# Peptides against a protein of PDB entry 6IDX, part 318

Target 1, 380 residues: chain A of PDB entry 6IDX
Amino acid sequence: KELAKLSADVTFATEFINMDGIIVLTRLVESGTKLLSHYSEMLAFTLTAFLELMDHGIVSWDMVSITFIKQIAGYVSQPMVDVSILQRSLAILESMVLNSQSLYQKIAEEITVGQLISHLQVSNQEIQTYAIALINALFLKAPEDKRQDMANAFAQKHLRSIILNHVIRGNRPIKTEMAHQLYVLQVLTFNLLEERMMTKMDPNDQAQRDIIFELRRIAFDAESDPSNAPGSGTEKRKAMYTKDYKMLGFTNHINPAMDFTQTPPGMLALDNMLYLAKVHQDTYIRIVLENSSREDKHECPFGRSAIELTKMLCEILQVGELPNEGRNDYHPMFFTHDRAFEELFGICIQLLNKTWKEMRATAEDFNKVMQVVREQITRA

## One batch from the design tools (peptide; made by RFdiffusion4, then SolubleMPNN)

Design b2_p28_4_s3 (from b2_p28_4, 18 letters changed)
Fold by OpenDDE base, seed 1:
Structure b2_p28_4_s3 (fold): chain B 380 residues (1-380), chain A 28 residues (1-28)
Amino acid sequence: as target 1 above (380 residues)
Amino acid sequence: SLFEKRMAKQRKLQEEVARKAAEERLKR
């Protein structure tokens, strides 16, 4: 207890570290010797002292053994561990992950997101906060190839549902620290959209062109079998497609792929359009056909609107921005669905279409409509 | 609280780690 208190002092910490005191603390943890009276209390103070000593930055986190990591991970994985030990063990793992890539690799092998989910189901909000903080640390340190897998694990209905039901909709007010960790998790999740947001469409890529053709098919040929390969269009079919792409509200009616060459929002806009068309087909068809049948110049250009709305949503949600230590604003809506960005797009495109009608807008009013929609989204 | 002090340190560290990771991605 006194050691844990004194370990906060840099002078004491320096002397204690110089005497290999931190090595002694690590060995106490490594031994796992439960035979001592008051072992749990002693261990809790040992872990506190270890954290406080390491916080001085005098000793590298890489000094810890694999046995130490396994013991700490064991305390997080064991169901009957004292709350005080669990809390400190989560904090140690978070610090290890954040401070060392080598420790991240070892910890990522010992701990699963599934094990951390169990710590979200508890009534202790501090434990819940450390569990999310450790998830965020693992996300931050994950190699780029594994980030999508982690995102998919976070998008897993289970983790999302548990955060929503046990943290956000819990019987207790969310404290500032939990709100910050939820904000960080949201930022890290949105940063996965950055790649698609910055991906230019290749106008020569047939697979990407086939997506645009699928949007046309869903809107105008909803009952037609997909068996007609999009590439075999006679000149009459190309002229027909140009009319259809005009009705879809693309800026480039001849080659709609050119509308997706600007980044942001790049391919992310096409992903949103395709998601809407496949998941909310009736809504998509209604929006497209309602505007394509108008001869009064009050048609809302769906393609252009979808692109600019995607860009606007990226700006509002700050896609690609880094987590800020001072922020704690998170959107509970993003924990309600696995594809929350695409669902938000689907809500906002309907709002845009409604606002366009209410304003009796023409193509000249496009920017005014977008500004009104921005204000509506940011006030909601 | 000790918890809030700890979490405040971790928030700073998370931001710094995120910054470094972004800088490394820009170099690739």
Scores: peptide ipSAE 0.530, ipTM 0.941, DockQ to the pose 0.860
Fold by OpenDDE base, seed 4:
Structure b2_p28_4_s3 (fold): chain B 380 residues (1-380), chain A 28 residues (1-28)
Amino acid sequence: as target 1 above (380 residues)
Amino acid sequence: SLFEKRMAKQRKLQEEVARKAAEERLKR
């Protein structure tokens, strides 16, 4: 207990470290010896002293043994551990993951996000906060090939649902530290959109062109049996598609793929359009057909609007921005659905279409409509 | 509280780690 208090002092820490004091503390944890009276209390103070000593940055985190890591991971994975030990063990694991890529690799083998979900289902908000902080640390340190797996784990209805029901909708007010960790988790989740936001459409990629064609098909051929694969593209068919792409509100009616070459929002806009068309087909068809049947210059260009709205949403949500230590603003809405960004797009595109009609806008008013929509979204 | 002090340190570290990771991505 006294050691844990003194370990916060840099002078004491330096002297204690020079006497191999950290090594002694690590060996106490590694031994796992439950033979002492008040073992749990002693262990909690040992872990506190260890954290405070390591916080001085005098000793590398890479000095810890695999046995130490396994003991700490064991305290997190075991259901019958003292709350004080669990809290400190989560904090140690977070610090290990953040400070060392080698420790991240070892910890990622010992601990799953699924095991951390159990620590979100408790009434102790400090434990919940450390569990989310550890998830955030694992997300930050994940190699690029595993980031999508972490994304998928967050998109897993289970983790999202548990956070929503046990943290956000919990019977206790959310403290500042929890709000910050939820903010960080949200920032990291939005940054998964950055790749698609910065991906230019390749006009020569047939698979991407087929998505644009599918948007046309859903809007105009919804009753046509997909078995009528329209044969060789005659000039008359190309002219027909040019008309359809104009009706869809693309800027480039001849080659709509060119509208997706600008980054941001790149392919992310096409992903949003396709999601709307497949998941909210009736809404999509309504928006497209309401504007395609107009000849009064008050047509809302859906394709252009979808692209600029996607860009605007990326700006509002700060997609690609780094987590800021001073921020604690999270959006509960993003925990309500696994495809929350696309759902937000679907709400906002309807709002845009409504606002366009209410303003009696023309193509010249496009930027004014977008500004009004921005104000509406940011005030909601 | 001790918890808040610890979390304040962790927030700074988390931001630093995120910054370093972003800098490494820009170099690739």
Scores: peptide ipSAE 0.525, ipTM 0.940, DockQ to the pose 0.855
Fold by OpenDDE base, seed 2:
Structure b2_p28_4_s3 (fold): chain B 380 residues (1-380), chain A 28 residues (1-28)
Amino acid sequence: as target 1 above (380 residues)
Amino acid sequence: SLFEKRMAKQRKLQEEVARKAAEERLKR
């Protein structure tokens, strides 16, 4: 207990480290010897002293043994651990992950996100906060190839649902530290959209062009079997499709693929359109057909609107921005659905279409409509 | 509290780690 308090002092920490004191603390953890009277209390103070000593940055985190890591991971994975030990163990793991890539690799082998989910189902908000902080640390340190897997694990209905039901909708007010960790998790999740937002469509890629053709098919040929769509557009077919692409509200009616060459929002806009067309088909068809049948110059250009709305949503949500230590603003809505961005797009495109009608807008009013829609989204 | 003090340190470290990771991506 005294050691844990004194370990916060840099002078004491320096002297204690020079006496190999930190090595003694690590060996106490590594031994795992539960036979001592008051073991849990002693261990809790040992872990506190270890953390406070390591916080001075005098000793590298890489000094810890694999046995130490396994013991700490063991305290997090075991169901019957003292709350005080669990809190310190989560904090140690978070610090290990953040400070060392080599420790991250070892910890990622010993701990799964699934094991951390159990610590979200508790009433102790500090434990919940440490669990989310550790998830965030693992997400930050994950290699780019594995980051999508972490994202998929987050998009797994279970983690999202547990956070929503046990943290956000919990019977306790969310403290500032939890709000910050939820904010960070949200930022890291939105940053996965950055790749698609910055991906330009290749107008020569037939597979990408086939997605645009599928948008046309869903809007105008809803009863037609996709198998009967001959992929090779003859010039007559190109001319026919030019009319359809105009009705869809693309800026480039001849080659709609050109509308997706601008980044942002690049391919992310096409992803949103395709999601709307497949998941909310009735809404998509309604929006397209309501505007395609109009000859009154009050048609809302769906294609252009969807692209600019996607860009606007990326700006509002700050897609690609880094987590800031001072922020704690998170959106509970993004925990309600696995494809929350695409669902938000689907809500906002309906709002845009409604606002366009209410304003009796023409193509010249496009920027004014977008400004009004931005204000509506940011006030909601 | 000890919790708040620790979380304040961790928030700073988390931001720094995020910044470094972003800088490494821009260099590739």
Scores: peptide ipSAE 0.526, ipTM 0.940, DockQ to the pose 0.835
Fold by OpenDDE base, seed 5:
Structure b2_p28_4_s3 (fold): chain B 380 residues (1-380), chain A 28 residues (1-28)
Amino acid sequence: as target 1 above (380 residues)
Amino acid sequence: SLFEKRMAKQRKLQEEVARKAAEERLKR
C-alpha cells in the first residue's frame, strides 16, 4: 500500500527502479504464489505499484516477460478473479498493447474480444471502461488484415448488444471516460468505411456493373412478369436500361457506373443502395417507383440522392477521422444494429425523399434539400 | 481520481498510437 502510494512520486520511482524494484514486482506476479497471507490484496498493490512505476516512462514495457503477460492475461480470462486485480490487469494489458507492438502480438494470442465481453456485463463501470479501452487498443494495434476481422467482431451482435444493454442502457450514468472509449470505438468502426468510401468504381468491372443491374432488376422487374422475351436486340435493351437508369435517378443514365467514380463516397454509396434494395426491398421499390412514375419536374433522383447522402453521412460522422483525446461524443444509435451505417442511410434516404416532397423540390433545389436534410440529421 | 488520471494519460497515448498507425498507412 505504501509502495503503491510512493510509486506515484517520480523520485521514489527512479530510486526504486534503480534498485531493480520493478523486476521484483514482476517476479511476484510471475510466481503466482498463492501461499502468502492476503495474496489478493498484495497482488492488487503489486499491480498498482507496477502501473504507477511504468507510468513514469523510465522503463520500457518490453521488459516484461511472457510469463508476466500470461499471468495478467490469466487474471482477465479467469471467471472468478478479484475485482481489484481484474481492473488493474485490464489496465496493464491496455498499456502493454498501446506501448508495444511485440506485446500486442503476444496479448492478441492470449486474449480474445469474446473474453473481454464478460467484463462488460459487470456493474463496475471502471472495469467496463478498461475492457472497452483494451478492445480499442487491440483495434488500433491490429494489422490491416486483422482490422476487418476485429471490426466484424465489433459488429458482432453480441459485443454491440452487450455494450448497448449493459453500458449505454445501464442503470448508471455514463462517465466521461466511458463516453470517450465509446467514442473511440465508434471512430475506429467508422474508419472501416473509409476504404469503400475511397474506392472508385471501375466502369469496366462487370461484377460492379451487375450490382447496378441488380438495383434495376429489384426496382423494375420485381413487379414485371418474366414474359418480356429475351430476344429483343441489344440496342433496344440498352435504350431500355438508359430509361430505367434515368428513372433510378442516376446522373449518368447512359453509364451509371460513372456516378460511383467520384471519391468520396465511391463504392460505399453503391453498398448502401444495394443494402437498402436487398434488406429493405419494399422501402427501396417504393422510393424508386414513387419518383419514376412522376412525369413531373418534382421527381427525386434516387441514385444522385443516395450518392450525395452517403457523402454527407461520411462528412457528418467524420469517416477517416483519428480519435481525439478530448472528445466523448458517441452515437448510441450505432450500437443498435450490426450494419448501423447502412441502416442510418436507409432512414436518412427516406427522410430525404420525404423532405423533397414536402419542399416540392425540383432538380435545381437539390442542394437546398440536402442542406435541410443535413440539419435534420445533425439535430437527431 | 486515480482512475481518471490514468485514463487521461491513456487517452493521450491512444491518440498518439492512432496517429502513428495512420502515418504508417500513408507510407504504404
Scores: peptide ipSAE 0.530, ipTM 0.941, DockQ to the pose 0.858

Design b2_p28_4_s4 (from b2_p28_4, 14 letters changed)
Fold by OpenDDE base, seed 3:
Structure b2_p28_4_s4 (fold): chain B 380 residues (1-380), chain A 28 residues (1-28)
Amino acid sequence: as target 1 above (380 residues)
Amino acid sequence: SFFERRMALMRKRQEEVAREKKKELEAK
């Protein structure tokens, strides 16, 4: 206890480290010896002292043994562990993950996000905060190939649901530290959109062109089974498609793929449009057809609007920005749905279409409408 | 509290690691 208190002092820490004191503490953890009276209290103070000493940055985190890592991971994976030990163990793991890629690799083998979810299902907000902090650390340190695994829809869905139900909708105020860790998790989650946001459409990629064609099909051929498209002549088809792409509100009516070559929002806009068309088909068809039937110059160009709205949402949500230590502004709505960004897009595109009508806008008013919509979204 | 001090350090280190990682990606 006294050691744990003194370990926060840099002078004491330096002297203690010079006496190989950290090595002694690590060996105490490695031994796993439960034979001592007040073992749990002693261990909790040992882990506290270890953290406080390591926080001085005098000793490399790579000095820890695999046995030490396994013991700490063991404390986190045990169903019945002392709260104090659990908190320190989560904090140690988080520090190990952040400070060393080698330790990250070892820890990622010993601990899964699934095991950490159990620590979110508790009444202790500090434990919940440490668990989310460790998840954030694992997410931050994950190699590019494993980012998709961290983004695994099932793990994210379950994690999201647990955070929503046990953290956000808990019968207690969210403290600043938890709000910050939720913010970090949200930033890291939004940064998964960055790849798509920065992906240019390849106008020669047939699979990507087929998505645009599917948008056209859903809007205009919704009653037609895709099997029954008769082989009508190529030229009439091309002219028909150009008209359809104009009615869809693409800027490039001849080659809508060109509208997705600008990054941001690149392919992310197309993903949003496809999601809307597939998941909210009635809403999509209504928006497109309401504007396609207007000959009064008050048509809202859906394609252009969807692209610019996607870009605007990326700007508002700061997609691709790094987590800031001073921020704690998380959006609870992003924990309510697995595809929360696309759902937000679907809400906002309806808002845009409504605002366009209310303003009696023309194509010349486009930027003005977008500014009004931005203000509406940022106030909501 | 110990928790608040630890969380302050965690916040700082998370930002530092994120910055380091961004620099590494930009250097590739």
Scores: peptide ipSAE 0.572, ipTM 0.950, DockQ to the pose 0.846
Fold by OpenDDE base, seed 2:
Structure b2_p28_4_s4 (fold): chain B 380 residues (1-380), chain A 28 residues (1-28)
Amino acid sequence: as target 1 above (380 residues)
Amino acid sequence: SFFERRMALMRKRQEEVAREKKKELEAK
């Protein structure tokens, strides 16, 4: 107990480390010997002293043995562990993950995000906070090839639902520390959109063109008997599609793929449009057809609006920004759905379409409408 | 508290690691 308290002092820490004291602490953990009276209390103080000593940065985290890592991971995976030991073990793992890529690799083999979910289902908010912090650390240190696996783990309906139900909707106020870790998790999740946001459409990629064609098909052919597709020659078909792409509100009616060459929002806008068209088909068709039949110059250009809205949402959500140590603002709505960004887009595109009508906007008012919509979204 | 001190250190280190990772990605 006294050692754990004194370990916060740099002078004491230096002297204790010079006496190989930290090695003794690591060996105590490595031994796993439970035979001592008050073992749990002694271990909790040992782990506290270890953390406080390591926080001075005098000793490299790489000094820890694989046996030490396994013991700490063992304390996190055990169903009945003293709360104090569990908290310190989670904190040690988080510190190991953040400070060393080699330790990250070893820990990622011993601990899964699934095991950490159990620590989110507890009534102790400090344990929950340490668990989310460790998840965030694992996400931050994940190599590029494993980022998608981590992304999938975060996108996992299970982790999201547990955070929503046991943390956000818990019977207690969220403390600042938890709010910060939820913010970090959200930032890391939004940064998964950055790749798509910065991906330019290749106008020569047929698969990407087929998505645009599918948007057209869903809007105009979904109610048409496929038998009435006139076998009109390639030129007539191309001219027909140009009209349809105009009705869809693309800027480039001849080659809509060109509208997605701008980054941001690049392909992310097309992903949002396709999600809307497939998941909220009635809403999509309504928005497109209401504006496609207008000859009064008050048509809301869906394609252009969807692109600029996607860009605006990326700006509002700060997609691609780094987590800031001083921020604690998170959006609970992003824990309500696995495709929460696309769902937000679907809500906001309806708001945009409504606002366009209310303003009696024309194409010249486009930027004014977008500004009003921005203010509406940021006030909500 | 021990928790608050630990959380403050975690916040700082997470930002530092994120910044380092961004620099590594921008350097490729």
Scores: peptide ipSAE 0.570, ipTM 0.949, DockQ to the pose 0.848
Fold by OpenDDE base, seed 5:
Structure b2_p28_4_s4 (fold): chain B 380 residues (1-380), chain A 28 residues (1-28)
Amino acid sequence: as target 1 above (380 residues)
Amino acid sequence: SFFERRMALMRKRQEEVAREKKKELEAK
C-alpha cells in the first residue's frame, strides 16, 4: 500500500527500479501464490505499484514475461470477485497493448472482445471504462488485416447492444472518462468508412456499373420481373437509361459512374444509396418517384443529393480524423444500429428531400438546401 | 484519483498511437 503510493513519485520510482523492484513485483504476480494472508489486497497493491512505476516510462513494457501476461489475462478472463484486481488488470492490459506491438500480439491471442463484453455488463463504470479502453487499444493496435475483424466485432449486435443498454442507458450518468472512450471507439469505427470514402469508382468496372443499374431497376422496374427485359436495340436502351439516370438525379446522366469518381465520398455514397434502395426500398422509391414525376424545376436531384449528403456526413462525423485526447462527444445513435451510418444517411436523405420541398428549391438553391440540412443534422 | 490519472494517460497514449499509425499508413 505504501509502495503503491510512493511509486507515483519519480524519485522513489527511479530508486526502486534501480533496485530491481519492478522485477520483484512482476515475479510476485507470476508466482500466483494464493497461500499468502491477504493475497488479494497484496496483489491489488502490487498491480497498482507496477502501473505507477511503469507510468514513469523508465522501464520498457517489453520487460514483462509471457507468464505475467497470462496471469493478468487470467484475472480478466476468469473474473475474480476483487474489483480492484480486475481494474488494475484491465489497465495493465491496455497499457501493454498500447506500448508494445509484441505485447499486443500476445494479448490478442489471450483476450477476445467477447471476453471483454462481460466487463461491460457490470454496474461499475470504471470497469466498463477500462474494458472499452482496452477494446480501443486493441482496435488501435490491430494490423490492417484484423481491423475489419474489429470492425465486425463492433458491428456485432452484441457489443453494440451491450454498450447501449449497460453503458449509455445504464442507471448511472456517464462520466467524462467513459464519454471519451465511447468517443474514441466511435472515431475508430467511423475510420473504417474512410477506405470506401476514398475509393474512386472505376467507370469501367462492370460490377460497379451493375450497382448503379440496380438502383435504376429498383426505382423504375420494381414491378417488372427481370426475366422479361427483351434483348431489343442497344441504342434505345442507352437513351432510356440516360433518361432514368436524369430522373435519379445524377449529374452525369450518360455515365453516372463518373459522379462517384470524386473522393470524398467516392464509393461510400454508392454504398449508402444501395443500402437505402435495398433495406428501405419503399422510402427510396418514394423519394425517387416524387422527384421524377415532377417536370418542374423543383426536382430534388437524388443522386447528387446522396453524394453530397454522404460527403457532408463524413465531414460532420469527422471520418478519417484521429481521436483527440480532449474530446468526449459521442453519438448514442451510432450504438442503436449495426449499419448506423447508412441508417443516418437514410434519415438525412429524407430530411433533405423534405427541406428541398419546403424551400421550393431549384438546382440553383442546392448549396443553400445543403447548408440548412447541415444545420438541422448538427443540432439533432 | 488513480482512475483519473490512468485515464488521462490512456487518452494521451491512444492519441499518440493513432498518430503513429496514421504516419505509418501514409508512408506505405
Scores: peptide ipSAE 0.571, ipTM 0.950, DockQ to the pose 0.890
Fold by OpenDDE base, seed 1:
Structure b2_p28_4_s4 (fold): chain B 380 residues (1-380), chain A 28 residues (1-28)
Amino acid sequence: as target 1 above (380 residues)
Amino acid sequence: SFFERRMALMRKRQEEVAREKKKELEAK
């Protein structure tokens, strides 16, 4: 207890470290000697002292043994552990993950997100906060090839539902520290959209063109067998498609792929359109056909609107922004659905279409409509 | 509290790590 208090002092820490004091503390953890009277209390203070000493940045986190990591991970995986030990163990793991790529690799092998979910189901908000902080650390330190796997783990209905039901909709007010960790988790989740937002469509890629053609098919040929892959259509078929792409509201009616060469929003806009068309097909068809049948110049250009709306949503949600230590503004709606961005797009495109009609807008009013829609989204 | 101090440090380190990672990605 006294050691844990003194370990916050840099002078004491320096002297204690010079006497191999941290090594002694690590060995105490590694030994797992449960036979000592007051073992749990002693261990809690040992872990506290270890954290406070390591926080001075005098000793590299890479000094810790694999046995130490396994013991700490063991305390996190045990169902009956002292709350104080659990909190310190989660904090140690988070610190190890953030400070060392080598330790990240070792910890990622020992701990699964599934094990951390159990710590979200508790009534102790501090434990929940440490668990989310550790998840955020694992996400931050994940290599690019594993980011999608981590994203998929977050998109897993289970983690999302647990956060929503046990944290956000819990019987206790969300404290500032939890709100910050939820904000960080959300920022990291939005940053997965950045790749698609910055991906330019290749107008010469047939596979990407086939997605645009699928949007056309769903809108105008909903009963047609998907097996009719767009073969090289005759000039008459190309002319027909040009008309359909005009009715879809693309700016480039001849080659709609050109509308997706600008980044942002790049391919992310196409992903949103395809999601809407597949998941909310009736809504998609209704929006497209309602505007394609208008001869009164009050047609809302769906393709252009979807691109600019995707860009606007990226701006509003600050896609590609880094986590800020001072922010705690998270959006609970993003924990309600696995594809929350695409669902938000689907809501906002309907709002845009409604606003366009209410304003009796023409193509010249496009920017005014977008400004009104921006104000509506930011006030909601 | 110990919790608040720890969380303040975590917030700072998370931002720092995120910033470093962005720089590494921009350098490729």
Scores: peptide ipSAE 0.572, ipTM 0.950, DockQ to the pose 0.865

